# Ledger of designs, part 156: peptides against a protein of PDB entry 4U39

Target 1, 302 residues: chain A of PDB entry 4U39
Amino acid sequence: SIKVIGVGGGGNNAVNRMIENEVQGVEYIAVNTDAQALNLSKAEVKMQIGAKLTRGLGAGANPEVGKKAAEESKEQIEEALKGADMVFVTAGMGGGTGTGAAPVIAQIAKDLGALTVGVVTRPFTFEGRKRQLQAAGGISAMKEAVDTLIVIPNDRILEIVDKNTPMLEAFREADNVLRQGVQGISDLIATPGLINLDFADVKTIMSNKGSALMGIGIATGENRAAEAAKKAISSPLLEAAIDGAQGVLMNITGGTNLSLYEVQEAADIVASASDQDVNMIFGSVINENLKDEIVVTVIATG

## One batch from the design tools (peptide; made by RFdiffusion4, then SolubleMPNN)

Design b2_p24_4_s1 (from b2_p24_4, 9 letters changed)
Fold by OpenDDE base, seed 5:
Structure b2_p24_4_s1 (fold): chain B 302 residues (1-302), chain A 24 residues (1-24)
Amino acid sequence: as target 1 above (302 residues)
Amino acid sequence: MSVEVFFGAMTVQELLEELRKLLE
């Protein structure tokens, strides 16, 4: 089974976005220290952590409180994650709950033997230095607790959105990028596509790889596959080129009109941008909700 | 028949070869 656990406000917003987009084949768990915020979750499983510590009032933007809250609730977290083959831990780093609890939850998942993937955001620079520093500490802790950690630099989202995009919309886009990161991997495993992947192969590519970078490309039209692939490998979300990655995971998602030629074209572009000795996992997914769009997700590990 | 093609961990070259086989 695949479980997606959203931790804190940002993680729970991302989980809500995943549910709204009908990401299939995964179980959703919402975790928070704030009981009121947790009540707004659309997840089937809702877990309040640190009830004794916080009394449901949240972590007060303190990662230490988030950490202790997860530690207090360890047994409940273990029970919720038990039997998962794969666990996605999603959080917005820089806050109290997400920053502090996500590494603890990730470690619990890993200790249970699940392939543990972190998908987290760095805060925008405008959120202030305190959040950046807290995020750095949380990311460092996540790196030790996961098999693969995808870090989304929110400032790079500003490069892919309109300059006039309201701040609230920039946060929504961050939630959407978190969704895309989880879905791009989960669909390869949970959703039957043109190309199915063995979980064992995914595990080989993602186990103990540390930090990963994600690129996303979306395109329409006659050259949509090539354009989407080119956008993915040149994505502003990639803090480095995919050349030199030890592993690459590629997902191509299209509508019912996705052709094998388009799949090949996209794969060839990503392959050509990758090292010759790279271990590449490739998957293709048919999403009937995609009209003329192709979405290419590239995750570079190592 | 949904040709379930399983691509395992493979090199770029192996991937391209498998994709070529599918297109054949």
Scores: peptide ipSAE 0.025, ipTM 0.511, DockQ to the pose 0.512
Fold by OpenDDE base, seed 3:
Structure b2_p24_4_s1 (fold): chain B 302 residues (1-302), chain A 24 residues (1-24)
Amino acid sequence: as target 1 above (302 residues)
Amino acid sequence: MSVEVFFGAMTVQELLEELRKLLE
């Protein structure tokens, strides 16, 4: 089974966005120290952590409180994660609960033998230096606790959105990028493909790879596949080129009109930008909601 | 032809070969 755990406010918002977009084949768990915020989760499983420590009032933007809250609730977390083959831990770094609890939850997942993937955001620079410093500590802790850590630099989201985008929309876009990171991988596993991806193959590419980079490209029109692929490999979300990656996960998602030719064209572009000896996992997914859009997600590991 | 295809861990060369086979 695949479990997605949203940790803290940002993680819970991402999980809500995943549920709203009907990401299939995954179980959703919402984790928070704030009981009121947790009640707004759409997840089937809602877990309040650190009830004794925080009394449900949240972590007060303190990562140490988030950490201790997860430690207090370790047995509950273990029970919720039991039997998972794969665990996605999603959080917005820089806050209290997400920054502190996500590494603890990730370590619990890893200790249970699940393939553990972190999908986290760095805060926007405008959220202030304190959040950036807290996020850096949380990211470092996550890196040690996961098999693969996808870090989304929120400031790079500002390069792909309109300059006039309201701050609230920038946060929604960050939640959407978190969704895309989880969905881009989960669809490869949970959706029956023409070629069954053995979960073993995903483990080979993602196990103990450390930090990973994600690129996303979206396009429409006659050259939409090529354009989406080019956008993905040159995405501002990629802090480095994919040519140095030891592993690449590629997902091409389109509407019911997605052709094999378009899939091949996109794959050729990503392949040409990758090392010749790279291990690649490739998936193509039909999403009826995309109509004429193609979305290419590239995750570079190693 | 609509496509819903997933490929396991393989080299870029193997991937391209599998995709070519699907197009034939």
Scores: peptide ipSAE 0.037, ipTM 0.634, DockQ to the pose 0.844
Fold by OpenDDE base, seed 4:
Structure b2_p24_4_s1 (fold): chain B 302 residues (1-302), chain A 24 residues (1-24)
Amino acid sequence: as target 1 above (302 residues)
Amino acid sequence: MSVEVFFGAMTVQELLEELRKLLE
């Protein structure tokens, strides 16, 4: 089974976005120290952590409270994660609950033998220096607790949105990028394909790889596949080129009119930008909600 | 032709070959 755990406010917003986009084949778990915020989750499983420590009033933007809350609730977290083959831990770094609890939850998942993937955001610079410093500590702790960690630098989202984009929409875009990171991987495993992915293949590419980079490209029109692929490999979300990556996960998502030719064209572009000896996992997904759009997601590991 | 295709772990060369086979 695949489980997605949203930790704290940002993680829970991402999980809500995943549910709204009907990401299939995964179980959703919402974790928070704030009981009121947790009630707004759309997840099937809702877990309040640190009830004794916080009394459901949240972590007060203190990562140490988030950490202690997860430690207090360790047995409950273990029970919720038991039997998972893969666990996604999603959070916004820089806050209290997400920053402190996500590494603890990730370690619990890993200790249970699940393939543990972190998908987290770094706060915007405008959220202040304190959040950046807290996020750095949380990211460092996540690296030790996961098999693969995808870090989304929120400041890079400002390069892909309109300059007049309201702040609330920029946060929604961050939640959407988190969704795309999880969905781009989960669809490869949870959706039946023409060639069944062995979960062992996914483990080989993602186990103990440390930090990963993610690129996303979206395009429409006659050359949409090529444009989407080019945007993905040159995405501002990629802090480095995909050249030199030991593993690449590629997902091409389109509408019902997605052609095999378009899939090949996009795959060839990503392949040409990758090392010849790269291990690649490839998936193509039909999403009926996509009209003329193609979305290419590339995750580079190692 | 509309496609829904997933491939396991493989080299770039193997991937391209599998895609070519599907296009034949």
Scores: peptide ipSAE 0.034, ipTM 0.605, DockQ to the pose 0.829
Fold by OpenDDE base, seed 2:
Structure b2_p24_4_s1 (fold): chain B 302 residues (1-302), chain A 24 residues (1-24)
Amino acid sequence: as target 1 above (302 residues)
Amino acid sequence: MSVEVFFGAMTVQELLEELRKLLE
């Protein structure tokens, strides 16, 4: 089974976005120290952590409180994650609960033998230096606790969105990028295709790979596949080029008119931007909600 | 033809070969 665990406010917002977008084949768990915020989760499983420590009032933007809350609730977390083959841990780093609890939860998942993937955001620069420093500490702890860690630099989202995008919409876009990171991987495993991936193949590419980079490209029109692929490999979300990656995970999602030729064209572009000896997992997904759009997601590991 | 295709862990070369075979 695949479990997605949203940790704290940002993680739970991302999980809500995943549920709203009908990300299939995964079980959702919402974790928070704030009981009121947790009640707003759409996840089937809702877990309040650190009930004794926080009394449901949240972590007060303190990562140490988030950490201790997860430690207090270790047995409950273990039970919720038990039997998972893969666990996605999603969080907005820089806050209290997400920053502190996500590494603890990730370690619990890993200790249970699940392939553990972190998908986390760095805070925007405008959220202030304190959040950036807290996020850096949390990301460092996540890196040790996961098999693969996807870090989304929120400041790079501002390069994708309109300059006049309200702050609230920038956060929504961060939630959407978190969704895309999880969905880009989960669809490869959980969505039935003509050729199903063995979970062993995913483990080969993602196990003990450390930090990963994600690129996303969206395009329409006659050259949409090539354009989407080019956008993905040159995405502002990529802090580095993919040409040094030991592993690449590629997902091409299109509407019912997605052709095999378009899939090949996009794959060839990503392949050409990658090392010759790179291990690549490739998937193509049909999403009927996509009209003329193609979405290419690239995750580079190693 | 709209096709959902998933390929396991393979080299770039192997992937391209498999994709080419599907297009034949």
Scores: peptide ipSAE 0.035, ipTM 0.638, DockQ to the pose 0.846

Design b2_p24_4_s2 (from b2_p24_4, 11 letters changed)
Fold by OpenDDE base, seed 2:
Structure b2_p24_4_s2 (fold): chain B 302 residues (1-302), chain A 24 residues (1-24)
Amino acid sequence: as target 1 above (302 residues)
Amino acid sequence: MSVEVFFGAQTVAELRAKLRELLA
């Protein structure tokens, strides 16, 4: 089974976005120290952590409180994650609960023998230096606790969106990028394709790889596949080229009109930008909610 | 025709070969 655990406010917003976009084949778990915020989760499983420590009032933007809250609730977290083959841990770094609890939860998942993938954001620069420093500490702790850590630099999202994008929409876009990171991998496993990827192949590429970079490309029109692929490999979210990656995961998602030719064209572009001997997983997914859009997700590991 | 295609490929060369096979 695949489990997605959203940790703290940002992680739970991302989980809500995943549920709203009907990401299939996964179980959703919402974790928070704030009981009121947790009640707003759409997840089937809702877990309040650190009830004794925080009294449901949240972590007060203190990562140490988030950490201790997860430690207090360890047995409950273990029971919720038990039997998972794969666990996605999603959080916004820089806050109290997400920054402190996500590494603890990730370690619990890993200790249970699940393939543990972190998908986390760095805060926007406008959230202030304190959040950036807290996020750096949380990301370092996540790296040690997961098999693969995808880090999304929120400031790079501002390069993809309009300059006049309101702050609230920038956060929604961050939640959407988190969704795309989880879905780009989960669909490779959980969505029945013409050629099923074995979970063993995903496990081989993602196990103990450390940090990963993600690129996303979206396009429409006659050359949409090629344009989406080119945007993915040149994505502002890629802090480095995919050249030199030890592993590459590719997902090409389209509507019911996605052609095999478009899949080939997009895959060849990404392959041509990668090392010849790279371990590569490629998936093509049909999403009926995509009309004329193609979404190419590239995850570079190693 | 919508095609959901997943490839496990260990190399770029293998990926290209699998793609060519599906398109033949």
Scores: peptide ipSAE 0.018, ipTM 0.499, DockQ to the pose 0.822
Fold by OpenDDE base, seed 4:
Structure b2_p24_4_s2 (fold): chain B 302 residues (1-302), chain A 24 residues (1-24)
Amino acid sequence: as target 1 above (302 residues)
Amino acid sequence: MSVEVFFGAQTVAELRAKLRELLA
């Protein structure tokens, strides 16, 4: 089974975005120290952590409170994650709950023998230096606790949105990028009818790889596959070129009119931009909600 | 480069057909 656990406010917003976009084949778990915020989650499983420590009033933007809250609730987290083959831990770094609790939850998942993937955001620079410093500590702790850690630099989202984009919409876009990171992997495994994504193949690419980068590309029209692939490999979300990656996971998602030629064209572009000795896995997903759009997601590991 | 290709298929025969079509 695949479980997606959203930790704190940012992680829970990402989980809500996943549910709203009908990401299938995964179990959603919302975790928070704030009981009121947790009640707004769309997840089927809702877990309040650190009830004794916080009394449901949240972590006060303190990562040490988030950490202690997860430690207090360790047995509940273990029971919720038990029997998972794969666990996605999603959080916005820089806050109290997400920064402190996500590494503890990830370690619990890993200790249970699940393939543990972190998908986290680095805060915007405008959120202030304190939040950046807290995020750096949380990201370091996540890297030790996961098999693969996808880090989304929120400042790079500002390069792909309009300069007049309201702050609230920039945060919504960060939640959407978190969704794309989880969905880009989960759809390869969980989409009914994909017979041959042995969880073993994904496990081989993602196990003990440490940091990963994600690129996304969206395009429409006659050259949509090539354009989407080119946008993915040149994405501002890629803090480095993919040619240095030891592993590449690629998802090509289109509507019912997605052709094998378009899949090949997109795969060839990503392969040509990668190292010749790279271990590459790519999958094709049909999403009936996509009209003329192709979405290419590239995850570079190593 | 080792590339693993995954497609929606109901049978091994269908998967092989899709792979052959992609590689043609």
Scores: peptide ipSAE 0.006, ipTM 0.405, DockQ to the pose 0.122
Fold by OpenDDE base, seed 5:
Structure b2_p24_4_s2 (fold): chain B 302 residues (1-302), chain A 24 residues (1-24)
Amino acid sequence: as target 1 above (302 residues)
Amino acid sequence: MSVEVFFGAQTVAELRAKLRELLA
């Protein structure tokens, strides 16, 4: 089974966005130290951590409180994650709960033998230096606790969105990018394909790879596959070129009109931008909600 | 039915070969 665990406010917002977008084949778990915020989660499983420590009042933006809260609730986390083949740990780094608890939860997942993937955001620069420093510490801890850590630099989202985009919309876009990161991988595994990737293949690419980068491209029209692929490999979210990656995961998602030729075209573009000896896995997903759009998600590992 | 075509390839050359096989 695949489990997605949202940790803290940002992680829970991302999970809510995943549920709203009907991401299938995954079990959702919301974790928070704030009981009121947790009640707003759409996840089936809601776990308040650190109830003794925080009394449901949250972590006060302190990562150490988030960490201790997860440690207090270790057995509950273990029970919730038990039997997962894969665990996505999603969080907004820089806060209290997400930053502190996500590494603990990730380690629990890894210790249970799940393929553990972190999908986390760095805070926007405007959130201030304190959040950036907290995020850096949390990301470092996540890197040690996961098989693969996808780090989304929120400041790069500002390069994708309009300059006049309200702050609230920038956060919503960050939640959406988190969703895309999880969905881009989960769909590869959870959605029955014509050619099922062996979970072993995904595990080979993602196991003990450390940091990963994600690129996303969306396009419409006659050259939509090529354009989406080009946008994905040149995405501002990619802090480095994919040619240095040891592994590449590619998801090509389209509507019912997605052709094998479009899949080939997109895959060839990504392959041509990658090292010749790269371990590459690609999947094609049909999403009936996508009319004329193709979404290409590239995850570069290593 | 989501027709998901997943290709595992260890190399770009293998990927291209698998793609050619599917499109043949």
Scores: peptide ipSAE 0.018, ipTM 0.523, DockQ to the pose 0.631; fails the geometry check
Fold by OpenDDE base, seed 3:
Structure b2_p24_4_s2 (fold): chain B 302 residues (1-302), chain A 24 residues (1-24)
Amino acid sequence: as target 1 above (302 residues)
Amino acid sequence: MSVEVFFGAQTVAELRAKLRELLA
């Protein structure tokens, strides 16, 4: 089974966005130290951690409280994760609960033998230096606790959205990018497509790879496959070019009109931008909601 | 040929070879 765990406010918002977008074939778990915020989760499984420590009042933006809350609730986390083949741990780094608890939860998942993937955000620079420093510590702890850690730099989202985008919309876009990171992988395993990856292939590319970068490209029209692939490999979310990656996971998602030719064209563009010795796996997914759109997701590992 | 043939390409060269076989 595939489990997605949203940890803290940002992680729970991302999980809500995944549920709203009907991401299939995954079980959702919401984890928080704030009982009121947890009640707003759409997840079937809601877990309050650190009930003795926090009394449900949250972590007070302190990562050490988030860490201790997860440690207090270790047995409950283990029970919730038991039998998972793959675990996504999603969180916004820089806060209390997400930053402190996500590494502990990830380590529990890994110790249970699940393929453990972190999908986390770095805070925007405007959120201040304290959040950036807390995020750096949380990301470092996540890197040691996961098989692969996808880090989304929120400042790069500002290159994709209009400069006049309200702060609230920038956070919603960050939640959407977290969704895309999880869905881009989970759909390859859980959603029937033209090319279905087995879990063993995904495990080979993602096991013990450390940090990963994600690129996304969306396009429509006659050359949509090529345009989406070019946008993915040049995505602002890629802090480095994919030519230095040791592994590449590619998802090509389209509507019912997605052709094998379009899949090939997109795959060849990504392959041509990658190192010749790169381990590349690719899948294709049919999403009836995309109509004329193609979405290419590239995850570069190593 | 089923699209399943693309799985397990470990190299870009193998991927390209498999893609060529499907178009052929």
Scores: peptide ipSAE 0.020, ipTM 0.502, DockQ to the pose 0.397

Design b2_p24_4_s3 (from b2_p24_4, 8 letters changed)
Fold by OpenDDE base, seed 5:
Structure b2_p24_4_s3 (fold): chain B 302 residues (1-302), chain A 24 residues (1-24)
Amino acid sequence: as target 1 above (302 residues)
Amino acid sequence: MNVEIFFGAMTAEELREKLRELLS
């Protein structure tokens, strides 16, 4: 089974976005120290952590409180994650609960033997230095606790969105990018496509790989496959070129009209941009909600 | 889909070869 656990406000917003987008084949768990915020979760499983410590009032933007809250609730977290083959831990780094609790939760998942993937955001620079510093500590802790950690630099989202995009919309886009990161991987396992992968293949690419970067490309039209692939490998979210990666995971998602030729075209572009000795896996996914769009997701590990 | 296609971990060149085979 695949479990997605959203931790804190940002993680829970991402989980809500996943549910709203009908990401299939995963179990959703929402974790928070704030009971009121947790009530807004759409997840089937809602877990308040650190009830004794916080009394449901949240972590007060203190990562140490988030950490202690997860530690207090360790047994509950273990029970919720037990039997998972794969666990996605999603959070917005820089806050109290997400920053502090996500590494603890990730470690619990890993100790249970699940392939543990972190998908987290680095805060926008405008959120302030305190958030950035807290995020750095949380990311460092996550890196030690996961098999693969996908870090989404929120500042790079500003390069993807219109310059006039309101701040609130930039946060919503960050939630969407978190969704795309989880879905880009989970669909490869849970959703049949033209080219399928075994969980063992995903595990080979993602086990003990440390930090990862994600690129996303979306395109329509006659050359949509090539354009989407080119956008993915040149994505602003990729803080480094994919040719330095030890492993590459590629998802090519399209509608029912996705052709094997388009899959080949996109895969060849990504392969050509990758190191010749890279371990690469790719899958193609059919998403009936996509009309004329192709979405290429590239995850560069190592 | 009547035919399920599976690709494992491979190099970029192996991927190209497999894709060529698939489309042949």
Scores: peptide ipSAE 0.268, ipTM 0.810, DockQ to the pose 0.461
Fold by OpenDDE base, seed 3:
Structure b2_p24_4_s3 (fold): chain B 302 residues (1-302), chain A 24 residues (1-24)
Amino acid sequence: as target 1 above (302 residues)
Amino acid sequence: MNVEIFFGAMTAEELREKLRELLS
């Protein structure tokens, strides 16, 4: 089974976005120290952590409280993650609960033998230096606790949205990018497409790879496959070129009209931009909610 | 889709070859 665990406010917002977008084949768990915020989760499983420590009042933007809250609730977390083959831990770094609890939860997942993938955001620069510093500590802890850590630099989201995008929309886009990161991987396993992967293939590419970067490209029209692929490999979210990656995971998602030719065209572009000796896994997914759009997701590891 | 195709981990060149074979 695949479990997605959203940790803290940002993680729970991402999980809500996943549910709203009908991401299939995954079980959702919402974790928070704030009981009121947790009640707003759409997840099937809602877990309040650190009830004794926080009394449900949240972590007060303190990562140490988030960490201790997860430690207090370790047995509950273990039970919720039991039997998972793969666990996605999603969080917004820089806060209290997400930053502190996500590494603990990730380690629990890894210790249970699950392929553990972190999908986290760095805060926007405008959220302030304190959040950036807290995020750096949380990311460092996550790297040790996961098989692969996808880090989304929120500031780079500002390069892919309109310059007049309201602050609230920038946060919504961050939640959406977290969704895209999880879905880009989970769909390869859970959603049939033109080209399929097994879990063993995903495990080969993602096990003990450390930090990863994600690129996303979306396009429509006659050259949509090529355009989406080019956007993915040149995505502002890729803080480094994919040609330096030791592993590349590629997802080409389209509607029911996605052709094998389009899949080939997109895959050739990504492959050509990658190192010749790169270890690649490639999948194509059919998403009936996509009409004329192709979405290419690239995850570069190593 | 009635037929599912599975690709394992491979190099970029192997991927290109498999895709070419699939579309030939």
Scores: peptide ipSAE 0.280, ipTM 0.819, DockQ to the pose 0.490
Fold by OpenDDE base, seed 4:
Structure b2_p24_4_s3 (fold): chain B 302 residues (1-302), chain A 24 residues (1-24)
Amino acid sequence: as target 1 above (302 residues)
Amino acid sequence: MNVEIFFGAMTAEELREKLRELLS
């Protein structure tokens, strides 16, 4: 089984976005120290952590409170994650609950024997220095607690959105990028497509790989496959070129009209941009909600 | 296609070869 656990405000917003986009084949868990915020979650499983510590009033933007809240609720977290083969831990770093609790939750998942993947954001620079420093500490703790950590730099999202994009929409886009990171992996396992993978293949590429970067490309039209692939490998979210990666996971998602020729074209572009000795996992997914769009997701590890 | 295709971990060159075989 695959579980997605959203931790704190940002993680729970991402989980809500996943549910709204009908990401299939995963169980959703929402975790928060704020009981009122937790009530807004669309997840099937809602878990308040640190009820004694916080009384449901949140972590006050303090990561130490988030950490202690997860530690207080360890047994409850263990029970919720028990039997998972794979666990995604998603959070917005820089806050109290997400920053402090996500590493604890990830470690619990890993100790249970699940393939544990973190998908987290760095805060925007405009959120201030305190959030950046807290995020750095949380990311460092996550690296030790997960098999693979995908870090999304929110400032790079500003390069892919319109310059007039309202601040609230920029945060929504961050939630969407988190969704794309989880879905780009989970669909390879849980959603039948043209080219399928088993869980053992994913485990081989993602186990104990440390930090990862993600690139996304979306295109339409006659050259949509090539355009989407080129956008993915040149994505502003990729802070480094993919040719330095030891492992590459590639997802090519299209509608029912996705052809094997388009899949080959996109895969060849990504493969050509990668190191010759790279370990590559490749899958193609059919999403009926995509009409003329192709989405290429690349995750570079190592 | 009504046949499910499975790929494992491979090199970029192995991937290209597999894809060429599927399209041949």
Scores: peptide ipSAE 0.253, ipTM 0.801, DockQ to the pose 0.512
Fold by OpenDDE base, seed 2:
Structure b2_p24_4_s3 (fold): chain B 302 residues (1-302), chain A 24 residues (1-24)
Amino acid sequence: as target 1 above (302 residues)
Amino acid sequence: MNVEIFFGAMTAEELREKLRELLS
């Protein structure tokens, strides 16, 4: 089984976005220290952590409170994650609960023997230096606790969105990018497509790989496959070129009209941009909602 | 025929070759 655990406000917003976008084949768990915020989750499983410590009032933007809250609730977290083959831990780094609790939760998942993937954001620069510093600490702790950590630099989202995008919409886009990171992997396992992967293939690429970067490309039209692939490998979210990666996971998602030739074209572009010795896994997914769009997701590890 | 094609972990070159074979 695949479990997605959203930790804190940002993680739970991402989980809500996943549910709204009908990401299939995963079980959702919402974790928070704030009981009121947790009540707004759409997840089937809602877990309040640190009830004694916080009394449901949240972590007060303090990562140490988030950490202690997860530690207090360790047994409950273990029970919720038990039997998972794969666990996604998603959070917005820089806050109290997400930053502090996500590494603890990830470690619990890893100790249970699940393939543990972190999908987290760095805060926007405008959120201030304190959040950036807290996020750095949380990311460092996550790296030790996961098999692969996908880090989304929120500032790079500003390069993808319109220049007039309101701050609130930038946060919504961050939630969407978190969704895309999880879905880009989970669909390869859980959603039948033109080219499928087994869970063992995913484990081979993602086990003990450390930090990862994600690129996304979306295109329409006659050259949509090539354009989407080019956008993915040149994505602002990729803080480094994919040719330095030791592993590449590629998801090519299209509508019912996705052709094998388009899949080949996109895959060849990504492969050509990668190191010759890179370990690649590749899947193609059919999503009827995409109509004429192709979405290429690239995750570069190592 | 929903040909379920599985591609395991491979190098970029192996992937290119497999894709060429698939489309030949």
Scores: peptide ipSAE 0.260, ipTM 0.808, DockQ to the pose 0.494

